# Ledger of designs, part 99: peptides against a protein of PDB entry 5EIB

Target 1, 366 residues: chain A of PDB entry 5EIB
Amino acid sequence: VDLEPGTMDSVRSGPFGQIFRPDNFVFGQSGAGNNWAKGHYTEGAELVDSVLDVVRKESESCDCLQGFQLTHSLGGGTGSGMGTLLISKIREEYPDRIMNTFSVMPSPKVSDTVVEPYNATLSVHQLVENTDETYCIDNEALYDICFRTLKLTTPTYGDLNHLVSATMSGVTTCLRFPGQLNADLRKLAVNMVPFPRLHFFMPGFAPLTSRGSQQYRALTVPELTQQMFDSKNMMAACDPRHGRYLTVAAIFRGRMSMKEVDEQMLNVQNKNSSYFVEWIPNNVKTAVCDIPPRGLKMSATFIGNSTAIQELFKRISEQFTAMFRRKAFLHWYTGEGMDEMEFTEAESNMNDLVSEYQQYQDATAD
Target 2, 366 residues: chain A of PDB entry 5EIB as posed
Amino acid sequence: VDLEPGTMDSVRSGPFGQIFRPDNFVFGQSGAGNNWAKGHYTEGAELVDSVLDVVRKESESCDCLQGFQLTHSLGGGTGSGMGTLLISKIREEYPDRIMNTFSVMPSPKVSDTVVEPYNATLSVHQLVENTDETYSIDNEALYDICFRTLKLTTPTYGDLNHLVSATMSGVTTCLRFPGQLNADLRKLAVNMVPFPRLHFFMPGFAPLTSRGSQQYRALTVPELTQQMFDSKNMMAACDPRHGRYLTVAAIFRGRMSMKEVDEQMLNVQNKNSSYFVEWIPNNVKTAVCDIPPRGLKMSATFIGNSTAIQELFKRISEQFTAMFRRKAFLHWYTGEGMDEMEFTEAESNMNDLVSEYQQYQDATAD

## One batch from the design tools (peptide; aimed at target 1 G337 M341)

Design b2_p30_5_s1 (made by RFdiffusion4, then SolubleMPNN; from b2_p30_5, 24 letters changed)
Fold by OpenDDE base, seed 5:
Structure b2_p30_5_s1 (fold): chain B 366 residues (1-366), chain A 30 residues (1-30)
Amino acid sequence: as target 1 above (366 residues)
Amino acid sequence: SEREERRRRAREEAEERKRREEEEREREEE
């Protein structure tokens, strides 16, 4: 789905364009122009019914519908505005189904789009209420991984999207291979989300290796276990050491000893015990899938529900507040039907979410 | 204009959403 036809033509002409049904390409003509209000209230609202008709048709064709997965950018007007409109409308029609998102967070290092803090804040407000689980993929963290770890001098959107694809493949491993931990979306939510509003995940992937060092790298279970808990491998721009893990899932792929995985996972928990809440029993889950990812002997994917995710929301909030106090570009949104109060409500709800994460960070077992 | 009608609908839907969110908050506080 896009509000711009040129994006859809690029997907259709791409190497995988033929795997999608032609009738499932829904697109507008006018675009959102990086404006959440155009995506959510005007241009997106005109297109949403056509998308819902496709969603209904595909849902009716499913033998067992678990839920929905949306991949979108929170910086762009289509992904943010129309994406959150679609989430709301799907939630209204399918209230018993899991809503899962891969939400790409904006970064000033990657985009020059000045209104991204508005689009992100307005989107987070919708995601708090209308999603069951959200993978926070931060363009800040992706850029830093590409530059610092992968040694790319000028990271491209192609380089960032490669990391996104690796992460999405990792976190969906248990859904695609039977008999694993978190074999369905609901079981993932039950294991990862102890409190309904606190459903924002920090994903991580190992191995992350520069092209120049790939040939010299051994891949071992201890190295994968250490790297997936390293803050430098997190795809959200927050430091887990500044918060506490509420829940963790680790997904290993490849031929390895389950015993060695369990030993290393116990060791990393014991070494990092101060970074876990003590009052949630059995809050670390581990899965091993014998099928490695393409081109690797083994990998580990990390999913963390950490109170440190508040650093990501604080960054967005600070940028939002600095713009909103100046009423910078606000007329672009109000001109599409929005009220200034919707901005204040979104800012408030995001600050409440930050406060909730802080409360559970500071909570001790009595 | 079609654009003015879109903006009117957008406002009406925003006000309706806000009323639903207030009604949901009132139900969670009861």
Scores: peptide ipSAE 0.027, ipTM 0.442, DockQ to the pose 0.156
OpenDDE base, seeds 1, 2, 3, 4: peptide ipSAE 0.021, 0.005, 0.023, 0.016; ipTM 0.461, 0.256, 0.474, 0.419; seed 2 fails the geometry check

Design b2_p30_5_s2 (made by RFdiffusion4, then SolubleMPNN; from b2_p30_5, 8 letters changed)
Fold by OpenDDE base, seed 3:
Structure b2_p30_5_s2 (fold): chain B 366 residues (1-366), chain A 30 residues (1-30)
Amino acid sequence: as target 1 above (366 residues)
Amino acid sequence: SAAAERRARAREAAAAAAAAAAAAAAAAAA
């Protein structure tokens, strides 16, 4: 789905374009112009029914519909505005189904789009209310991984999207292979989301290796375990050492010893025990799939529900507040039928979310 | 909670606005 036609041709001509049904390409003509309000109330609202018709058709064709997965950007107008409109409409029609998102967070280090803090804040407000699980993929963290870890001098969106793709493949492993822990979206939610609003995850993927070091790197369970818990490997721009993990899932892929995985997972928990809440027992879940990703002997994917993710929301809130206090660019949103009150409500809800994370960070066992 | 009531109101307002926009778009296409 897009509000621009040119993206559809790029997807169709891509190496996997043929996996999508031609009729499932729904697109507009005008785009959202990086405006959440255009995505949510005008251009997106004109297109949403056509998307919902496709969603219904595909849902009816499912043998067992467990939920929906959306991949979108929170900085742009289409992914943020229309994406959150779609989430709302799908949630209304399918209230008992899991809503999962891969939400790309904007960063000034990657994009010069001035209104990204508005689009992100307005989107987070919708995600808090209408999703069950949200993987926070921060463009700042992706850029830093590309630059520092992968040794890419000038990271591109292609390089960032490669990390996103690896992560998405990792976190969906249990959904795609039978007999795994978290084999469905609901089981994942039950294991990962102890409180309904605190459903924002920091993902990570290992191995991440620079091209120059690939030939010298052994892939071992200890190295994968160490890397996936490293703060520098988080795909959300927050330091897990500044908060506490509520829950963690680790998904290993490849032929490895389950005993070695369990030993390394226990060791990393013990070494990092201060970064876990003590009042959630067995809050680390481990899965092992014997099928490696393409081109790797083994991998590990990390999913963390950490109170440190409040750092991401604080960053967005600070940027939002700096613009909103000046009413900068608001006429682009109000001109599409938005009220200034919707901005204040979105800001308030995001600040409430930050406060909720802080509350559980400071909570002790009774 | 006051926060839950604000969120519920915001959700209702957003749903109503989206419905109104869709109706306006349908009327403009007619």
Scores: peptide ipSAE 0.018, ipTM 0.417, DockQ to the pose 0.071
OpenDDE base, seeds 1, 2, 4, 5: peptide ipSAE 0.009, 0.008, 0.017, 0.017; ipTM 0.415, 0.410, 0.391, 0.381

Design b2_p30_5_s3 (made by RFdiffusion4, then SolubleMPNN; from b2_p30_5 with A2S K3A E4A A7R K11A K18A)
Fold by OpenDDE base, seed 1:
Structure b2_p30_5_s3 (fold): chain B 366 residues (1-366), chain A 30 residues (1-30)
Amino acid sequence: as target 1 above (366 residues)
Amino acid sequence: SSAAARRAAAAAAAAAAAAAAAAAAAAAAA
């Protein structure tokens, strides 16, 4: 789905374009112009019914519909505005199904789009209310991984999207292969989301290795486990050491000893015990899938529900506030039928979310 | 339609503002 045809043509002509049904390419003509309100109230609202017709058709073809997975950006107008409109409409029609998102957070290091803080804040407001699970994929973190860890001098969107793809493949492993922990979206929510509003995850992936060091790196369970919990490998730009994990899931892929995995997972939890809440018992879950990812002998994927994720929302909020105080570009949003009050409501709800994370960070076992 | 005129005006304003922002960035770099 896009409000521009060119993206759909690129997907269709791509190496995997043929895996998608031609009728499932729904697109507009005018785009959102990086404006959330165009995506949500005007251009996106004109297209949403056509998308919902496809969603209904595909849902009816499912033997067992668990829910929906949306991949979108929060900095753009289409992914943010139309994406959140779709989430709302799907939630209304399928209230008993899980809504899962892969939400790409904007960064000034990656994009010069000045209105990204507005689009992101307005989107987060919708995601808090209408999603059950949101993987926060932060372009800030992806850029820093590409530059610092992968030693890419000039990271491209292709390099960032490679990390996104690896992460998405990792976190969906249990959904794609039978007999695993978190084998369905609902079980994932039960294990990962202790409080309904606190459903934002920091993903991580291992191994992350520069091309120059790949030949010198052993892929071992201890190294994967250590790297997976390293703050430098988080796909969200927050330091887990500044908060506390509410819940964690670790997904190992490849041929390895379950015993070794359990031992290493216990060791890393013990080393990081101060960074876990003590009042949620058994809050770390581990899965092992014998099928490695393509091109790797083994991998580990991390899913963290951490109160440290408030750093990501604070960054967006600070950028939002700096623009909103100046009333910069507001007329572009209000001109599409949006009320200025919706900005204040979205800012308030995101600040409330930050406060909720802080509350549970400071909570002790009674 | 008034909506199409508003869309055209918003697109023109966005293009003008992007051009102005690019010009301001170029002027600040200069």
Scores: peptide ipSAE 0.000, ipTM 0.442, DockQ to the pose 0.050
OpenDDE base, seeds 2, 3, 4, 5: peptide ipSAE 0.000, 0.000, 0.000, 0.000; ipTM 0.334, 0.363, 0.408, 0.381; seed 2 fails the geometry check

Design b2_p30_5_s4 (made by RFdiffusion4, then SolubleMPNN; from b2_p30_5, 21 letters changed)
Fold by OpenDDE base, seed 4:
Structure b2_p30_5_s4 (fold): chain B 366 residues (1-366), chain A 30 residues (1-30)
Amino acid sequence: as target 1 above (366 residues)
Amino acid sequence: SEREERRERARREAEERKAREERLERELAA
């Protein structure tokens, strides 16, 4: 789905365009112009019924519908505005189904779009209420991984999207291969989300290696485990050492010893015990799939529910507040039918979420 | 105008969302 035809044409003409049904390509003509209000209230609202008709048709064709997965950007008007409208409408029609998102967080290092903090804040307000599971894919963190770890001097959207694709493939491993931990979206929610509003995940993928070092790197379970828990490997720009893990899932792929995985996972938990909450029992889950990703002998994917995710929301909130206090660009949104109160409500809800994460960070076992 | 109808629809959807949020808050407080 897009409000611009050119993106859909690029997907259709791409190497995998034929895996999608032609009738499932729903697109507009006018775009959102990086405006959440155009995506949510005007241009997106005209297209949403056509998208819902496709969603219904595909849902009816499922033998057992678990839920929905949305991939969207929170910086752009289509992904943020129309994406959150679509989430709301699907949630209304399917209130008992899991809503899972891959939400790409904006960064000034990646885009010069000045209104991204508004689009992100308005989107987070919707995601807090209408999603069950949200993978925070932060363009700030992706850029830093590309530059610092992968040694790319000028990271491209192609380089960032490669990390996104690897992460999405990793976190969906348990859904695609039978007999795994979190084999359905509901089990993932039960294991990862102890509190309904605290459903924002820090993903990570290992191995991440520069092209010049790939030939010299032995892929071992200890190295994967160490890299997966490294703060520099998180795909959200947060340091887990500044917070506490509520829950963790680790998904290993490839032929490896289960015993070695269990030993390394125990060692990393013991080494980092101060960064876990003590009052959630069995809060680390491990899965091993014998099938490696394409082009690798083995990999590990990390999913963390950490109170450190508040650093990401604080960054967005600070950027939002600096613009909103000046009433900068508000007329672009109010001109599409929004009230200034919706900005204040969205800012308040995001600050409440930050306060909730801080409360559970400071909580001790009685 | 088509643009005014879109704005009025947007306003109704925002009001409906607010009413759902207020309902959810009441259901969580009960």
Scores: peptide ipSAE 0.063, ipTM 0.605, DockQ to the pose 0.113
OpenDDE base, seeds 1, 2, 3, 5: peptide ipSAE 0.021, 0.012, 0.000, 0.000; ipTM 0.455, 0.294, 0.270, 0.269

Design b2_p30_6 (made by RFdiffusion4)
Pose (drawn by RFdiffusion4):
Structure b2_p30_6 (pose): chain A 366 residues (1-366), chain P 30 residues (1-30)
Amino acid sequence: as target 2 above (366 residues)
Amino acid sequence: TVRPHDAAVAAANKDALAADEAARAAEAKR
């Protein structure tokens, strides 16, 4: 789905472009120009019922639908504006299904548009209310990993998407292969989301590799465990050691000692017990899958629900406030008939989300 | 109080907004 028609061509000319159902391509003529109001209200509303028709059709041909997963950026107009409209319409129509999103956060290091904080805040407001699980993929973190760790002086979207794709493969492994833990979206949500609004996850994985060089060696289980908890291996630009984990899901892929995995997971939990909330006993669940990802014999995927994610929302909020106080480019949004109060409503909701993460960060079992 | 969306406002401003955005595109940059 895109308001921009040229997106259809690039996907089709891609390697697996012909495998998609031709009828499932739903596109507009213009597109939003980084205007969330265009995406949602104006233009997305024009296009949205066509998308829902296709969604309804895919759903009626499902034996037992678990739910939906949406990939989109929060910084633009379509993936952000229309994407959150689609989520709201799907929530109305399928209220008992899990909504899961892979949402990419904007960063000034990657994209040169100062309205991105507007678009992201209006979107975060929708996701806080309407999604069950959201993987926070931070372009800030992706750029820093490519620039500082992978030593790519000029990271491209291809460089960043290599990290995203490795992450998305890792976090959906328990859904795609037989297993006991977090095997479906609802079971994963019940294990990861103690409070409904706090459903933004920090993904990480090990090893971090630059695409096309080179290999190995394969990591030891200790090396995998330590790297997947490392702040430098997170896809969100937050230091996990600045907050506390409410819940964690770890996924080890490849051939390895299940015993050694158990020992290392127990090791990281009690050496660093102060970083795991004490009022949620046994809050770290571990899954092993025998099939490694491509190019690797061993890998680990980390999914964290950490109070440290408030750093991501504080950064967006600061940029949003800096722009919104000067009212810069606000008429571009209200010109589509959007209420200015929606900006204030979204800002307040995001700041409320930050306070809630801090409340549980300081909470004690006493 | 948050007001409802007004489609008539969007229709009335379509060409004016496009011109304003094209003229001020550099201002929306870092």

Design b2_p30_6_s1 (made by RFdiffusion4, then SolubleMPNN; from b2_p30_6, 17 letters changed)
Fold by OpenDDE base, seed 4:
Structure b2_p30_6_s1 (fold): chain B 366 residues (1-366), chain A 30 residues (1-30)
Amino acid sequence: as target 1 above (366 residues)
Amino acid sequence: TIAPVDMAVAAARREELARWYAEHREEARY
């Protein structure tokens, strides 16, 4: 789905374009112009019914519908505005299904769009209320990984998207292969989301490989485990050491000893015990899939529900506040039918979320 | 089979924190 035709043409003409049904390509003509309000109230609102018709058709064809997965950007107008509109409409029609998102967080390092903090804040407000699970894929973190870790002088969207695709492949492993832990979206939510509003995950991946560089590195289970828990491998620009893990899932792929995995996972938990909440028992889950990702012998994917995620929201909030206090560009949104109060509500809800994470971080077992 | 997170413990803690927030809501916004 897009509000511009060019993106759909690129997907259709791509190497995997034929895997999608032609009738499932829904697109507009005008775009959202990087404005959340255009995506949510005007251009997106004109297209949403056509998308919902496709969603209904595909949902009816499912033997057992678990839920929905949305991949979108929070910095643009389409992914943020129309994406959150779709989430709201789908939630209304399917209140008993899981809503999962891969939400790409904006960064000034990657985009020159000045209104991204508005789009992100307005989106997070919707995601807090209308999603069950949200993977925070932070363009700040992706850029830093590409630049610092992968030594790419000028990271491209292709480089960032490679990391995104590896992460998405990793976190969906349990859904795609039978007999795994968290084999459905609901079980994942039960294991990862002890508190309904605190459903924002920091993903991580090991080994980090650049696009086209199939660096054949013999990795060991200890190395994978260490890299997976390293802050430098996190796809969200948060340091886990500045917070506490509520829950963790680790997904290993490849032929390896399950015993060795369990030993290394126990070791890393013990070593980092101060960074876990002590009042949630069995809060670390491990899965092992014998099938490695293409081009790798083994990999590990990390999913963390950490109070450190508040660093991401604080960054966005600070940028938002700096603009909103000056009423910068507000007329672009209000002119599309938004009320200024919606900005204040979104800001307030994000700040409340940050406060909630902080309280859980500071909470001790009685 | 790996046991799920004990949601009863989580629920109890959630209720405790909700009470704390109700008492400290004005302070927590800063």
Scores: peptide ipSAE 0.025, ipTM 0.387, DockQ to the pose 0.014
OpenDDE base, seeds 1, 2, 3, 5: peptide ipSAE 0.017, 0.111, 0.029, 0.000; ipTM 0.398, 0.686, 0.442, 0.289; seeds 1, 2, 3, 5 fail the geometry check

Design b2_p30_6_s2 (made by RFdiffusion4, then SolubleMPNN; from b2_p30_6, 15 letters changed)
Fold by OpenDDE base, seed 3:
Structure b2_p30_6_s2 (fold): chain B 366 residues (1-366), chain A 30 residues (1-30)
Amino acid sequence: as target 1 above (366 residues)
Amino acid sequence: MVKPWDPAVAEANREALAAEYEATRDEMKY
């Protein structure tokens, strides 16, 4: 789905374009112009019914529909505005199904759009209410991984998207292979989301290895475990050391000893005990799938629900507040039929979310 | 070809959009 045709042409011409049904390519002509309100109230609203018809058709073809997965950007107009409209409409029609998102957060340092703080804030407001699970992916974190860890001199969106795809493949492993922990989206939500509003995850992937070092790096369970918990491997631009993990899931793939995995997972928890809340028992979940990812002997995927994610929301809120106090660009949104009150509501809800994360960060076992 | 991630391009786009806003802001008040 896109409000522009060019993205669909790129997907169709891609190596996997043929796996998608032609009728499942729904697209507009005008784009959202990086305006959430165009995506949500005008251009997106004109297209949403056509998308919902496809969603219904595909849902009816499922033997057992668990839920929906959306991949979108919160900085743009289409992914943010149209994406959250679609989430809302799907939630209305399928209230008992899991809504899962891979949400690309606007980078604090690298933004193509001045209004990204508005688009992100308005999107987060919708995600708080209408999603069950949101993987927060930051373009800066992805860039830093590509540059610092992968030693790519000029990271491309293709390189960033490769990390996203590896992570998506990792987090969905348990859904695709029988007999695993978190074998369905609902079990994942139950294990990862102790409080309904606190469903924003920091993902990570291991191994992350530069092309020059691939030949020399041992793929071992200890190395995967260490890298997976490294702050530099987080795909969200927050430091887990500045908060506490409410819950963690680790998904290992490949032929490895379950005993060794359990030992290493216990060791990393003990070593990082100060970064976990003490009042949530059994808050680390581990899965092992014997089937490695393509091209690797083994991998590990990390899912962290951490109070450190508030750093993302604080940063967006600070940028939002600085723009909104100036009434900067508001006429672009209100001109598309958006109410100015929705900005204040979205700001309030994001600040409440930050306060909730802080409360649980500071919570002690009574 | 996928565009490289360029912070300088992103900053230039932010500056351009900010300048456009400041230029149009005064016209919408009258």
Scores: peptide ipSAE 0.027, ipTM 0.356, DockQ to the pose 0.046
OpenDDE base, seeds 1, 2, 4, 5: peptide ipSAE 0.014, 0.000, 0.005, 0.006; ipTM 0.305, 0.238, 0.277, 0.355

Design b2_p30_6_s3 (made by RFdiffusion4, then SolubleMPNN; from b2_p30_6, 18 letters changed)
Fold by OpenDDE base, seed 5:
Structure b2_p30_6_s3 (fold): chain B 366 residues (1-366), chain A 30 residues (1-30)
Amino acid sequence: as target 1 above (366 residues)
Amino acid sequence: MVKPVDMEKAKANEKALAEKYAAEREKARY
């Protein structure tokens, strides 16, 4: 789905364009112009019914519909505005189904789109209320991984999207292979979400290795386990050491000893015990899939529900507040039929979410 | 930047949070 036709042609002409049904390509003509309100109230609102018709048709073809997965950017008007409109409409029609998202957080290091803080804040407000599970993929973290870890001097959108794809492949492993932990979206939510609003996940992937050093690294279970808990391997720009893990899932892929995985997972928990909450029993889950990812002997994917995720929301909130206090570009949103009050509500709800994460970090039972 | 975890505060109410968690998990089963 896109509000611009040119993106659909790029997907169709791509090496995997034929895996998608032609009738499932829904697109507009005008684009959202990086404006959330265009995506949510005007151009996106005109297109949403056509998307819902496709969603219904695909849902009817499912033997057992678990839920929905949306991949979107929170910086752009289509992914943010139309994406959250679509989430709302799907939630209204399928209230008993799981809503899962891969939400790409904007960064000023990656994009010059000045209104990204508005689009992101307005989107987070919708995601808090209308999603059950959200993987926070932060362009700041992706850029830092590409530059610092992968040693790419000029990271491209292609380099960032490669990390996104690796992460998505990792977290969906349990859904794609039978007999795994978290084999369905509802079971994942039950294991990962201790409280309904605290459904924002910090994903991570190991190994992250520069092209020049790949040949010299032995991939071992201890090294994977160490790397997956390293802040430098997180796809969200927050340090887990600045918060506490509420819940964790670790997904190992490749031929390895389950015993060795369990020993290393116990060792990393014991070494980092100060960074876990003790009041959630059995809050670390481990899965092993014998099928490695393409091009690797083994990998590990991390899913963390951490109170440190508030660093990401605080960064967005600070940028939002600095623009909103100046009333910068507000007329672009209000001109599309949006109320200025919705900005204040979105800012408030995101700040409440930050406060809720802080409450559980500090164990203040108010 | 998030303040470092206050480990003393983080332990003070762990029992109450365990009870709150248990109550939430009971609701999620029905």
Scores: peptide ipSAE 0.368, ipTM 0.793, DockQ to the pose 0.011
OpenDDE base, seeds 1, 2, 3, 4: peptide ipSAE 0.269, 0.023, 0.000, 0.266; ipTM 0.774, 0.528, 0.207, 0.752

Design b2_p30_6_s4 (made by RFdiffusion4, then SolubleMPNN; from b2_p30_6, 16 letters changed)
Fold by OpenDDE base, seed 3:
Structure b2_p30_6_s4 (fold): chain B 366 residues (1-366), chain A 30 residues (1-30)
Amino acid sequence: as target 1 above (366 residues)
Amino acid sequence: TIKPWDPAVAEANREALEREFEARREEARY
């Protein structure tokens, strides 16, 4: 789905374009112009019913519909505005289904779009209320991984998207292969979300590989485990050492010893015990899938529900507040039918979320 | 072996999610 046809043409002409049904390509003509309000109230609102018709059709074809997975950017207008509109509409129609998102957070290191803080804040407000699980994919973190870890002097969107794809493949492994931990979206939510509003995940992946890098290092289980818990491997721009893990899932892929995985996972938990809350028992879950990702002998994917994620929201909030106090570009949003109060509500809800994470970070076992 | 979730935590979370789904179903009816 896009408000621009060019993106759909690119997907359709791509090497995997034929795996999608032609009728499932829904697109507009005008785009959102990086404006959340265009995506949510005008251009996106005109297209959303056509998307919902496709969603209904595909949902009816499912023997057991678990829920929905949306991949979108929070910096643009389409992914942010129309994406959150679509989430809201799907949630209204399917209130008993899981809403899972892969939400790409904007960064001024990656994009010069001035209004990204507005689009992100308005989107986060919707995600807090209308998603059950949100993987925070931070363009800042992706850029830093590409630049510092992968030593790419000029990271491209192709490089960032490679990391996103690896992460998405990792976190969805249990859903795609029977007999695994978190084999359904509801079980994942039960295992990862101790408090309904605190459903924002920090993903990580090991090994980190650039697009086109043919030299896959054969990593060991200890190396994978160590890298997976390294702050430099986090796909969200927060330091897990500045917070505490509420819950963690680790997904290993490849032929490896379950015993060795359990030993290394126990070791890393013990070594990092200060970074876990003590009042959530058994808050680390481990899965092993015997099927490695393409081109790798083994991999590990990390899913962390950490109070350190508040650093990401604080960054967005600070940028938002600096613009909103100046009333910068507000007329672009209000001109599309948006109320200025929605900005204040979104800011408030995001600040409340930050406060909630801080509260649980500071909580002790009674 | 996959370590099972703590049954008490899992049940509490399941009940919380179910209550939320029920609330959403009620809101969607009005």
Scores: peptide ipSAE 0.023, ipTM 0.525, DockQ to the pose 0.013
OpenDDE base, seeds 1, 2, 4, 5: peptide ipSAE 0.005, 0.019, 0.006, 0.027; ipTM 0.300, 0.478, 0.295, 0.429; seeds 1, 5 fail the geometry check

